# Peptides against a protein of PDB entry 3T6J: the designs that were tried, part 294

Target 1, 375 residues: chain A of PDB entry 3T6J
Amino acid sequence: PIVESYIGFIESYRDPFGSRGEFEGFVAVVNKAMSAKFERLVASAEQLLKELPWPPTFEKDKFLTPDFTSLDVLTFAGSGIPAGINIPNYDDLRQTEGFKNVSLGNVLAVAYATQREKLTFLEEDDKDLYILWKGPSFDVQVGLHELLGHGSGKLFVQDEKGAFNFDQETVINPETGEQIQSWYRSGETWDSKFSTIASSYEECRAESVGLYLCLHPQVLEIFGFEGADAEDVIYVNWLNMVRAGLLALEFYTPEAFNWRQAHMQARFVILRVLLEAGEGLVTITPTTGSDGRPDARVRLDRSKIRSVGKPALERFLRRLQVLKSTGDVAGGRALYEGYATVTDAPPECFLTLRDTVLLRKESRKLIVQPNTRLE
Target 2, 372 residues: chain A of PDB entry 3T6J as posed
Amino acid sequence: PIVESYIGFIESYRDPFGSRGEFEGFVAVVNKAMSAKFERLVASAEQLLKELPWPPTFEKDKFLTPDFTSLDVLTFAGSGIPAGINIPNYDDLRQTEGFKNVSLGNVLAVAYREKLTFLEEDDKDLYILWKGPSFDVQVGLHALLGHGSGKLFVQDEKGAFNFDQETVINPETGEQIQSWYRSGETWDSKFSTIASSYEECRAESVGLYLCLHPQVLEIFGFEGADAEDVIYVNWLNMVRAGLLALEFYTPEAFNWRQAHMQARFVILRVLLEAGEGLVTITPTTGSDGRPDARVRLDRSKIRSVGKPALERFLRRLQVLKSTGDVAGGRALYEGYATVTDAPPECFLTLRDTVLLRKESRKLIVQPNTRLE

## One batch from the design tools (peptide; made by RFdiffusion4, then SolubleMPNN)

Design b2_p27_1_s2 (from b2_p27_1, 11 letters changed)
Fold by OpenDDE base, seed 2:
Structure b2_p27_1_s2 (fold): chain B 375 residues (1-375), chain A 27 residues (1-27)
Amino acid sequence: as target 1 above (375 residues)
Amino acid sequence: SAPTSVVLDPATSIGPGSGITYEEYLK
């Protein structure tokens, strides 16, 4: 088998300032079959990047073909096992040297092993579909998230010599219609500028890229989905995200007005964006469970994903990228923290929903070290 | 170019210390 490993101070999620990496390492075996799908995605990446909702001037000048591999984890050392990895975590290196994407296949498999009776917050009619397509949809989402999410976008930079990596005269901010007025100066990084929101913001951008691009037929074809199956994968992917946004409330601490998990905050933000889109796209309905206790149902109108959801996500995702590219921390914070705010205001009453989420919380899944054998 | 960090979604992380379990992520 092909064995891969990495080790070092890699992920900074536990650093409130997003700067200091946690020591992490893994040993894994290559899953050739799944890796082949990701290779096809890589082959299409340059074209798919053009489908993102920002001007080419806000995209990387040169696409560097990354490696993308699906791995079955034998051992993982760290505070948590991710489903996907994009390294290095340095944008400058990504732009100049390239990057590697990794999907931890068996982690995903474990995550998707959900019993129907334990599946919370979904309509009964959606449960079987969700169970069937959760795995495949997640593969799509992870691939897009890592490769085209984290792997996309340009930072506008002025170097130490005063030179810009963009044409100040011709590049227009699509949100303002004006020339670029802010950028990263020498020594400034994404993490250093956006600090406390950097990780969650970037995850939100990457997740949004996944949702947005999964609507593209070419993406689904790469993963082997066509026709009704493709539509079901799309639906379940979006449904999973809005459900995740509700579940995210578990990781909000009302007393401190803070989020304890960057990805979950990101998913809540996306939920808020899609709720704001209105028109019955997403509905969260408080209910009473069979046990007589509070429950909730998330409903996503499949027929409105493209007509209502996509445009809303497009606008939001473009704003995320533009603010990121221009180093507009004030604008970025205003946007992101606005959507990340949790109140008990009607109609959603998120703080009340949080109580419901906590009440319905399932036991945490654990990954046990797998065994290998000769066959 | 300014270094950018790629943040892996901890929500997809399963195990002790992960902000969310993969199950929670999928939930």
Scores: peptide ipSAE 0.020, ipTM 0.513, DockQ to the pose 0.057; fails the geometry check
Fold by OpenDDE base, seed 5:
Structure b2_p27_1_s2 (fold): chain B 375 residues (1-375), chain A 27 residues (1-27)
Amino acid sequence: as target 1 above (375 residues)
Amino acid sequence: SAPTSVVLDPATSIGPGSGITYEEYLK
């Protein structure tokens, strides 16, 4: 078997300042069958990047083809096991030297072991479909998230010599219709400029890319889905995201007005975007559970994903990218924190819903890692 | 340059109550 590993101070999610890495390490075996799907996605990446809702001038000049492998983890040491990884964690290196994507396939599978009766916040009619397609839809989402999410977009930079990596005279900001008025200066990075929102903002962008591009037939074909199956995968992927946005409330601390999980904050933001789109696309309905206590149901209108959801996400995703590219921290913060704000305002009453989410939460699953032996 | 963590946590992504078997996942 092909063995892969990494070890060191890698991820900084546990650092409030996003600077200090946690010491992590894993040993894994390459899943060749799953890796083949991701390789096909990589092969189509340059074409799919053109489908993203920003001008080519806001996309990387050249896509640096990464390795993308699916790994079956034998052992993982750290505070949490990710589903997908994009490394290195330095933007400058990713833009100049390339990157590697990893999907931890067997970790995903373990996380999905949930009984139907324990599945919260979904309509009964959606539960079976959700259970059936959650895994496959997640593979699609992870692939898109890592490869085309984190792997996409250009930062406008002025180097130490004063040279720009974009044509100041011809590049137009699609949101303002004007020339580019802000950029990253020498020594400035995404993290240094956007600071406290950088991680969550980037995760939100990557998740949004996943939702947006999963609508493309070529993506579904790459993963082996056609016809009704493809539509179900799309539906479940979007449904999972809106549900995740509700679940995200667990990780909000009202007293401190802060989020404890970057990904969950991102998912809540996406939920807010899709709710704002209106037209019955997403509906969250407070209910009463069989135990007589508060519950809730999330409904996603399948027929409105393309007509209502896609345009809303398109506009939002474009704004995220434009603000990121131009280093517009003020605009980016205003946009992102606006959607990340949790209030008890009608009709959603998110703080009240949070109480419901907390009431219905389950304990975090423990991943037990057995020994592997040859017999 | 400050490092950026770019991972997707399956535990947080899947949420409570969602599950497929590993065998089903591979199909």
Scores: peptide ipSAE 0.019, ipTM 0.449, DockQ to the pose 0.041; fails the geometry check
Fold by OpenDDE base, seed 1:
Structure b2_p27_1_s2 (fold): chain B 375 residues (1-375), chain A 27 residues (1-27)
Amino acid sequence: as target 1 above (375 residues)
Amino acid sequence: SAPTSVVLDPATSIGPGSGITYEEYLK
C-alpha cells in the first residue's frame, strides 16, 4: 500500500485568532479506488473552474494541477480528525506553487448505525434518501470543496516593488462595475486581513463551490452518478447542507456572540443565504416531537434548487470571491457577519431553534482508535 | 506572512477538540 503521513503545526482552527497551528499528525493508506475519482475530477478541474461565477480575472492565472488523494487513516494524533485537508496553508504558495488535496475517506465512512427514527430535523420522506445518499453526496462535496473550493480564486496583490498581479486598467469588479480599488499589499495575507472571519469565510466559500458545482452534470458523471441517482445525490447534498446549517446552531454561543466551529458557522451562513432566496426553497418548521417537546423540520424543495437556489448561491459566491480577491475586509465582514448573525427574529427564530437543536442532540461519539484490516 | 489556515472539514472533524463528529453532522 501507498502510505502517506504528515506531522507538524498545520491547522489553526484551535487558535481563536486563526494564526497558530495545532500540532498534529497522521499515518494513512491511499485508497486507490476513491483516489481515481478524484483524479478524474482533477483532470476536469481547469474546465470546471471556468464554471465558477467570477470573471477569469478573478481566477488563478495559471492552473496548477494538484494532487488529490483519498486516504484511509490508520492513526491520527490531534484534537480532531478532519474529513479533508488542503495543504499548504499559504495562499501565496497555493497560487504560485500549487497544493495537495487529501480526503480522509474512512473518516467519512465512519457512521455509527444511526437509527432512522433518530435522524433529526428531516421530513420522513427524505430520511431514506438521506441515509442512502449521504455518503456518496459527501464524497462529491468534499472533492469539490477541496479541489475547486480552496483551490480556486485569485488574490489581487501588489508586491513590495509596487507591481500588481493584475491589470489595474482592464480588470473590472463585477459587483461594482468599477476598476479594482483594493488589494493585498506586500506582507498582507488572507488570514492577516480577514482575521477572525478568515477561516469560516473560506470554508463558506469552499462549501458554496461544492453546492454550486455539484449541479454540473460532468461532476456527477465523474463520481459515477447519472439520471435519477445524480439528482438524488444533488438533492441530498443540498439537503445535508441546509440541515447542517440548522445543526450549526449548537456551536453558536449567544452570550459571547461567537461561533466555536468555523465550518458550522459557514454552513449556517449558507443556510441563511438559501433561506433568503425564499420562494419556498428552504423551510424550517418548528414542530412538536412525539415526546411533546420542541422539534423542527427542514424541507428543501428539490424542484427549486436550480431555479432558486443556484442563482442565490451564485450571487453570494461571487460576492465572497470578489471581496476576497480585492481584500475588501469591510465589505467581506459586513457580508459574512450579516449572514452569520444569530438572532431570534422571526420567521426563523434561530435562537429558539438553537434550543431545539440542543434539546435534540445526542451524545457525542468519538473515534478513539481507528482500526484498519486487510481482508 | 501569516499562514492561511484552510482546514477542509467539509464534513466533520471527529475528536475531542473537534467541533462535531461525522455522525453528529449526519444526524
Scores: peptide ipSAE 0.021, ipTM 0.525, DockQ to the pose 0.061; fails the geometry check
Fold by OpenDDE base, seed 4:
Structure b2_p27_1_s2 (fold): chain B 375 residues (1-375), chain A 27 residues (1-27)
Amino acid sequence: as target 1 above (375 residues)
Amino acid sequence: SAPTSVVLDPATSIGPGSGITYEEYLK
């Protein structure tokens, strides 16, 4: 088997400022079959990048073909195992030198093993479909998230010599209709500027890219889904995201008005965006469980994903990218923190829902890392 | 400059001896 490993101070999620990396490392084997799908995705990446809802001027100047591999983790040393990785974690390097993507396939597989009776917050009619397609939908989402999420977008930079990596005279901010008014100066980075929201914001962008691009037939085809199967994968992917947004409330601390997990915050933000879209796209309904205690159901109207969901996500995702590209911290923070705010205001009553989420919380899974053998 | 973490839903330790996994939330 092909063995891959990495080690070092890589991820900064445990640093409130997103600055200091946590030491981690893994040893994994390549899943050739799944890697082949990701290779096809890479082959289509240049074209798919054009489908993203921002002008080409806000995309990387040149497509740099990355490596994308699905890995089965044998050993992971760290605070936890990610589902996917995009490295390096420097936007400037990603933009100029390229990047590598990995999907930790067997980590995702563990996520697939949900017992139907333990599946919370879904309608009964969706549970079997969810169980069936969660795995495949995760593969799609991870691929898009890493490759075309984290791997997309341009930062506008003025270098130490005063030169810009964009034409100040011709590039127009699609949100303002004006010329570019802000950018990253020498020494400024995404994380240094956006600081406390940088990680969650970027994850939100990447997740949004996944949802947005999974609607593209070519993407589903790459992963081997066509017709009704493709539509089911799309549905489950979106359903999973909105459900995750509800589950995210576990990681909000009302007393401190803060989030404890960047990805879950991101998913909550996406939920808020899709709820704001209205028109019956997403509905969260408080219910009473069979035990007589509070419960909830998330409903996603499949028929409105493209008509309502996509446009809402498009606008939001474009704003995320534009604000990121221009280094507009004030605008970015206002946008993101606005959607990340948790109140008990009707109709959602998120703080009340949080109580329900906590009540229905399942115990943590213990991940037993696998062995491998030669047959 | 400091790196920005860009992984899909890492298992993150919120505190000593604690952490969350992708599987816990995306069941």
Scores: peptide ipSAE 0.020, ipTM 0.524, DockQ to the pose 0.041; fails the geometry check

Design b2_p27_1_s3 (from b2_p27_1, 11 letters changed)
Fold by OpenDDE base, seed 2:
Structure b2_p27_1_s3 (fold): chain B 375 residues (1-375), chain A 27 residues (1-27)
Amino acid sequence: as target 1 above (375 residues)
Amino acid sequence: MEPTVVELDPSTAIGPGSGITYEEALK
């Protein structure tokens, strides 16, 4: 078997300022069959990057073909085990040197094992479809998230000599219609500049890329889905995201006005964006469970994903990228924290919904190290 | 290669700043 490992101070999710990495490491075995799917995605990456909703001037000047491998994890040491990884975490290095992607395949497999009776907050009619396609849709999401999410976008930089990596005269901010007014100076990084929101913001961008690009037929084809199956994968991927946004409330601490998990905050933000789009795209309805206690249902109108959801996500995702590229911390913080705010304001009453989420909370799961054997 | 999943007591809370497993994040 092909064995891969990494170790070091890598992820900064536990640093409130998003700067200091947690020491983590894994040992894993390459899953060749699953890796082949991601290789096809890599082969199409340069083309797919052009489908992202920002001008080419806000994308990397040159696409550097990364590796993308599916891994079965033997052991993972860290505070949390991810589904996918994109390294290095330094945007400048990603732009100039490239990056590597991995999918932790057996971790994903565990996540796919959902019992119907334990599946919360979905309409009954969606449960079977959700169970069927959660796994496949998540493979798509992870691939896009890592490769084209974390792997996309350009930071505008002025180096120590005063030179810019973009043409100040010709590059236009698509949001303002004006020339670029801000950028990263020498020594400034994404994490250092955006600090407390950097991790969650980036995860939100990457998740949004996944949702946005999964609508593209070519993406689904790469993963082997076409026709009705492709549409179901899309639907379940979006449904999973909006459900996750509701579940995310578990990780919000009202008393401290903070989020305890960057990915979940990101998913909540996406939910808020899609709710704001209106037109019946997403509906969260408080209900009463069979046990007589509070419950809720999330509904996503499949027919409105492309007509309502995509445009809303497009605008939001473009704003995320533009603010990131230009180093506009004030604008970025205003945007992101605005959507990340949790109140009990109607119609959603998110704090009340949080109580429901907590009430319906499932048991914590622990992934135990698998064993290998010689056959 | 399938890992073993152990369900913990639902009362077990994830503390602030603690990492979570993938399946915990996508319950």
Scores: peptide ipSAE 0.023, ipTM 0.583, DockQ to the pose 0.090; fails the geometry check
Fold by OpenDDE base, seed 5:
Structure b2_p27_1_s3 (fold): chain B 375 residues (1-375), chain A 27 residues (1-27)
Amino acid sequence: as target 1 above (375 residues)
Amino acid sequence: MEPTVVELDPSTAIGPGSGITYEEALK
């Protein structure tokens, strides 16, 4: 078997400032079959990058073809096991030197074991579909998230010699209609500038890229989905995201006004964006469970994903990228923290919903190292 | 290779020093 490993100070999710990596490592075996799908995605990446909702001037000047492999993890040492990884975790290096992607395939398989009776916050009519397509939709989402999410976008930089990596005279900020007024100076990085919101902000961008691009037929075809199956994968992917946004409330601490998990914060932000879009796209309805206690249902109108959801996400995602590219920390913080704010204001009453989420909290699943054998 | 999944008590809280897996977060 082909063995992959990494070890070192890699992910900074546990650093409040998003700078210090946690020491972690894994040993894994390459899943050749699933890797082939990701290789096809890589082959289409340069074209798909053009579908992202920002001007080419805000995208990398040259696409550097990465490796992308699916891995069956034998052992993982760290505080949390990701579904996917994009390394290095330095945007400047990703921009100039390239990157590598991995999907932790057997970690994703944990999601495939969802039991219908334990599935919370979904309409009954959606549960079977959700169970059927959750796994496949995750493969799509992770692939897009890592490759085209974390792997996309340009940082505007002035180097130590004073040279810019963009044309100051011709590049226009699509949000303001003006010339670029801010950028990264020598020594400034994404993490150093955006600090406390950097990780969650980037995860939000990457998740948004996944949702946005999963609508593209070519993406679905790469993963082997066509026709009704493709539409179901799209629906379940979006449904999973909005559900995750609700579940995310578990990881908010009202007393400290902080989030304890960057990805979950990101998913909540996306939920807020899609709720703001209105027009019946997403509805969260408080209900009463069979036990007589509070419950809730999330509804996503499938027919409005493209007409309402996509445009809303497009605008939001573009704003995320523009603010990131220009190093506009003030604007970026205002935007992101605005959507990340949790209040009890109607109609959603998120703090009240949080109580419901906590009440309906499912048992934590502990992933244990598998044994291997030769047959 | 399929991992072994152990379900913990629903009342088990994630401590400040504990991590979380991607799938655990999505339950």
Scores: peptide ipSAE 0.020, ipTM 0.590, DockQ to the pose 0.085
Fold by OpenDDE base, seed 3:
Structure b2_p27_1_s3 (fold): chain B 375 residues (1-375), chain A 27 residues (1-27)
Amino acid sequence: as target 1 above (375 residues)
Amino acid sequence: MEPTVVELDPSTAIGPGSGITYEEALK
C-alpha cells in the first residue's frame, strides 16, 4: 500500500485567535479507488471554479493543479480527526505555490453505521434517504469543500515593493460597484486580519461552496450519480447541512457568547442564511417527542433548493469571498457575526432550540483506529 | 489494507481540522 503521513503545527482551530497551529500528525494508506474520483474532480476543477459566484478577478490568477488523495487513516494524533484536509493553511501559499487535498475516507464511512432510531430532528420520511445517502453526499461535500472551497478565491495584496496583484483601475467590487478600496498589505494574512472569525468564516465559505457546486450536474456525474440518485444526493447533502446547523447549537456557549467549534458555527451560519431565504425552504418546528419531552424537526423542501436556496447561498457566498479578497474585516465581521448571533428571538427561538438540542444529544463517541484488513 | 474509524459522527468532521475534539469525545 501507499503510505502517507504528515506532522507539525497544522490547524489553528484550538487557538482563539486562529493563528497558532496545533501540533498534530497522521499515518494513512491511500485508497486508490476513491482517489480516482477525486482525480476526476481535480481534472474538472478549473472549469468548476468558473461556476463560483464571483468575478474572475476575485479568483486565483493561475490555476495550480493540486493533488487530491483519499486516505484511510491508521492513526491520527491531535485534538480532533478531520474528514478532509487542505494544506498548507496559508492563503498566500495556496495562491502562489499550490496545495494538497486529502479526504479521510474511513472517517466518512462511519456514516453508514448510523442507526435510524437515533437520528434526531429529521422527518420520518427523510430518515431512510438520509441513512442511504449521508455517506455518498459527504464524499461529494468534502471533495468540493477542500478542492474548490479552500482551494478557491484570491486575496488582493500589496507587496513590500508597493506592487498590487490586481489592477486597481479596472477591478470592480461586485457588491459596491466601486473600485477596490482595501487589500492585504505586506505582512498581513487572512488569520491576522480576521482573527477570531477567520477559521469559522473560511469553513463557512468552503461549506457554502460545497452546497452551491453540488447542484452542478458535472459534479454528481464525477462521483457516479445520475438521475434520481443525483437528486437524492443533493437533497441529503443540503438536508445534512441544515440539520448540522441545528445540531451546532450544542457548541454555542450563551454565557460567553462564544462558539467552541468553527465548523459547527459555520453550519449554523449557513442554516441562518437558508432560513432567511424564506419561502418555506427550511422549517424548524418544535415538537414533543414520544417521551413527552421537547423535540424538533428540520424540514427542507427539495423543490425549492434551486429556486430559493441556490440564489440565497449565491449572494451570501459572493459576499463572503468579496470581503475576504479585499481584507474588509469590518464588513466581514458584521456579516458573519450577524448570522452567527444566537438569540431567543422568534420565530426560531434558537436559545430554546439549543435546550432541545442538548436534551436530545447523543453520547459522545471515541474515535478508534486500530484495525486494518485485507480484502 | 483499509483501516476503520469507529464511533464518530462524520457530520462533525467535514473540513480541515474538523471533528469532535478529544476532550469532547471523552464526555
Scores: peptide ipSAE 0.020, ipTM 0.526, DockQ to the pose 0.158
Fold by OpenDDE base, seed 1:
Structure b2_p27_1_s3 (fold): chain B 375 residues (1-375), chain A 27 residues (1-27)
Amino acid sequence: as target 1 above (375 residues)
Amino acid sequence: MEPTVVELDPSTAIGPGSGITYEEALK
């Protein structure tokens, strides 16, 4: 078997300022079968990057073919086990030197363990479909998230010599219609500049890329889905995201106005974006459970994903990228924190929903020890 | 290869560093 490992200061999600890496390490074995799907995705990456909703001037100048492998984790030492990894975490290196992607396949497989009767906040009619396609949709989402999410976009930089990595005269900000007015200076990084929102913002961008590009037929084909199956995978992927946005409320601390998990904050933001799109795309309905206690249901109108959801996500995702590229911290913070704000304002009443989420909280699954069995 | 899994919502496992400890989830 091909063995992969890393050890060191890698992820900064536990740092409130998004700057200090957490020391972690893993040992894993390459899953060749799943890796082949990701290789096909990599082969299409250059083309798929063009489908992202920003001008080529906001994309990397040169496509550098990354490695992408699916891994079965044997041992992981850290505060948590990710589903995917994109390294290095330095945008400058990603832009100039390239990157590596991995999917922790057996971590994703844990998702299959949810029992139907314990599946919260979904309509009964969606539960079976969700259970069936959650895994496959996760594979798609993780692949897109890592490769085309974290692996996309350009930072506008002025180097120490005063040279720009973009043409100041010709590059136009698609949101303002004006020339680029802000950029990263020498020594400034994504994390240093966006600080407290950097990690969650980037995760939100990557998740949004996943949702956006999973609508592309070529993507589904790469993963082996066609026809009705492809549509179901799309639906479940989007459904999972909006559900996750609701579940995310568990990780919000109202007293501190703080999010405790960057990815869940990102998912809440996406939920807010899709709710704002309106037109019945997403509906969260407070209900009463069979036990007489508060409950809720999230509904996603499948027929409106492309007509309502995609345009909304497109606009949002473009804004995320433009603000990131230009180093516009003020604009980026205003946008992101606006969607990340949790209030009890109607119609959603998110703080009230949070109480419901906490009430319905399932026992969290902890990976205690990855036991690998040769089957 | 299936890890010995104690149940966390799989939705929390998506993306780099998406995993959190039980203690962190309770705080």
Scores: peptide ipSAE 0.024, ipTM 0.527, DockQ to the pose 0.166; fails the geometry check

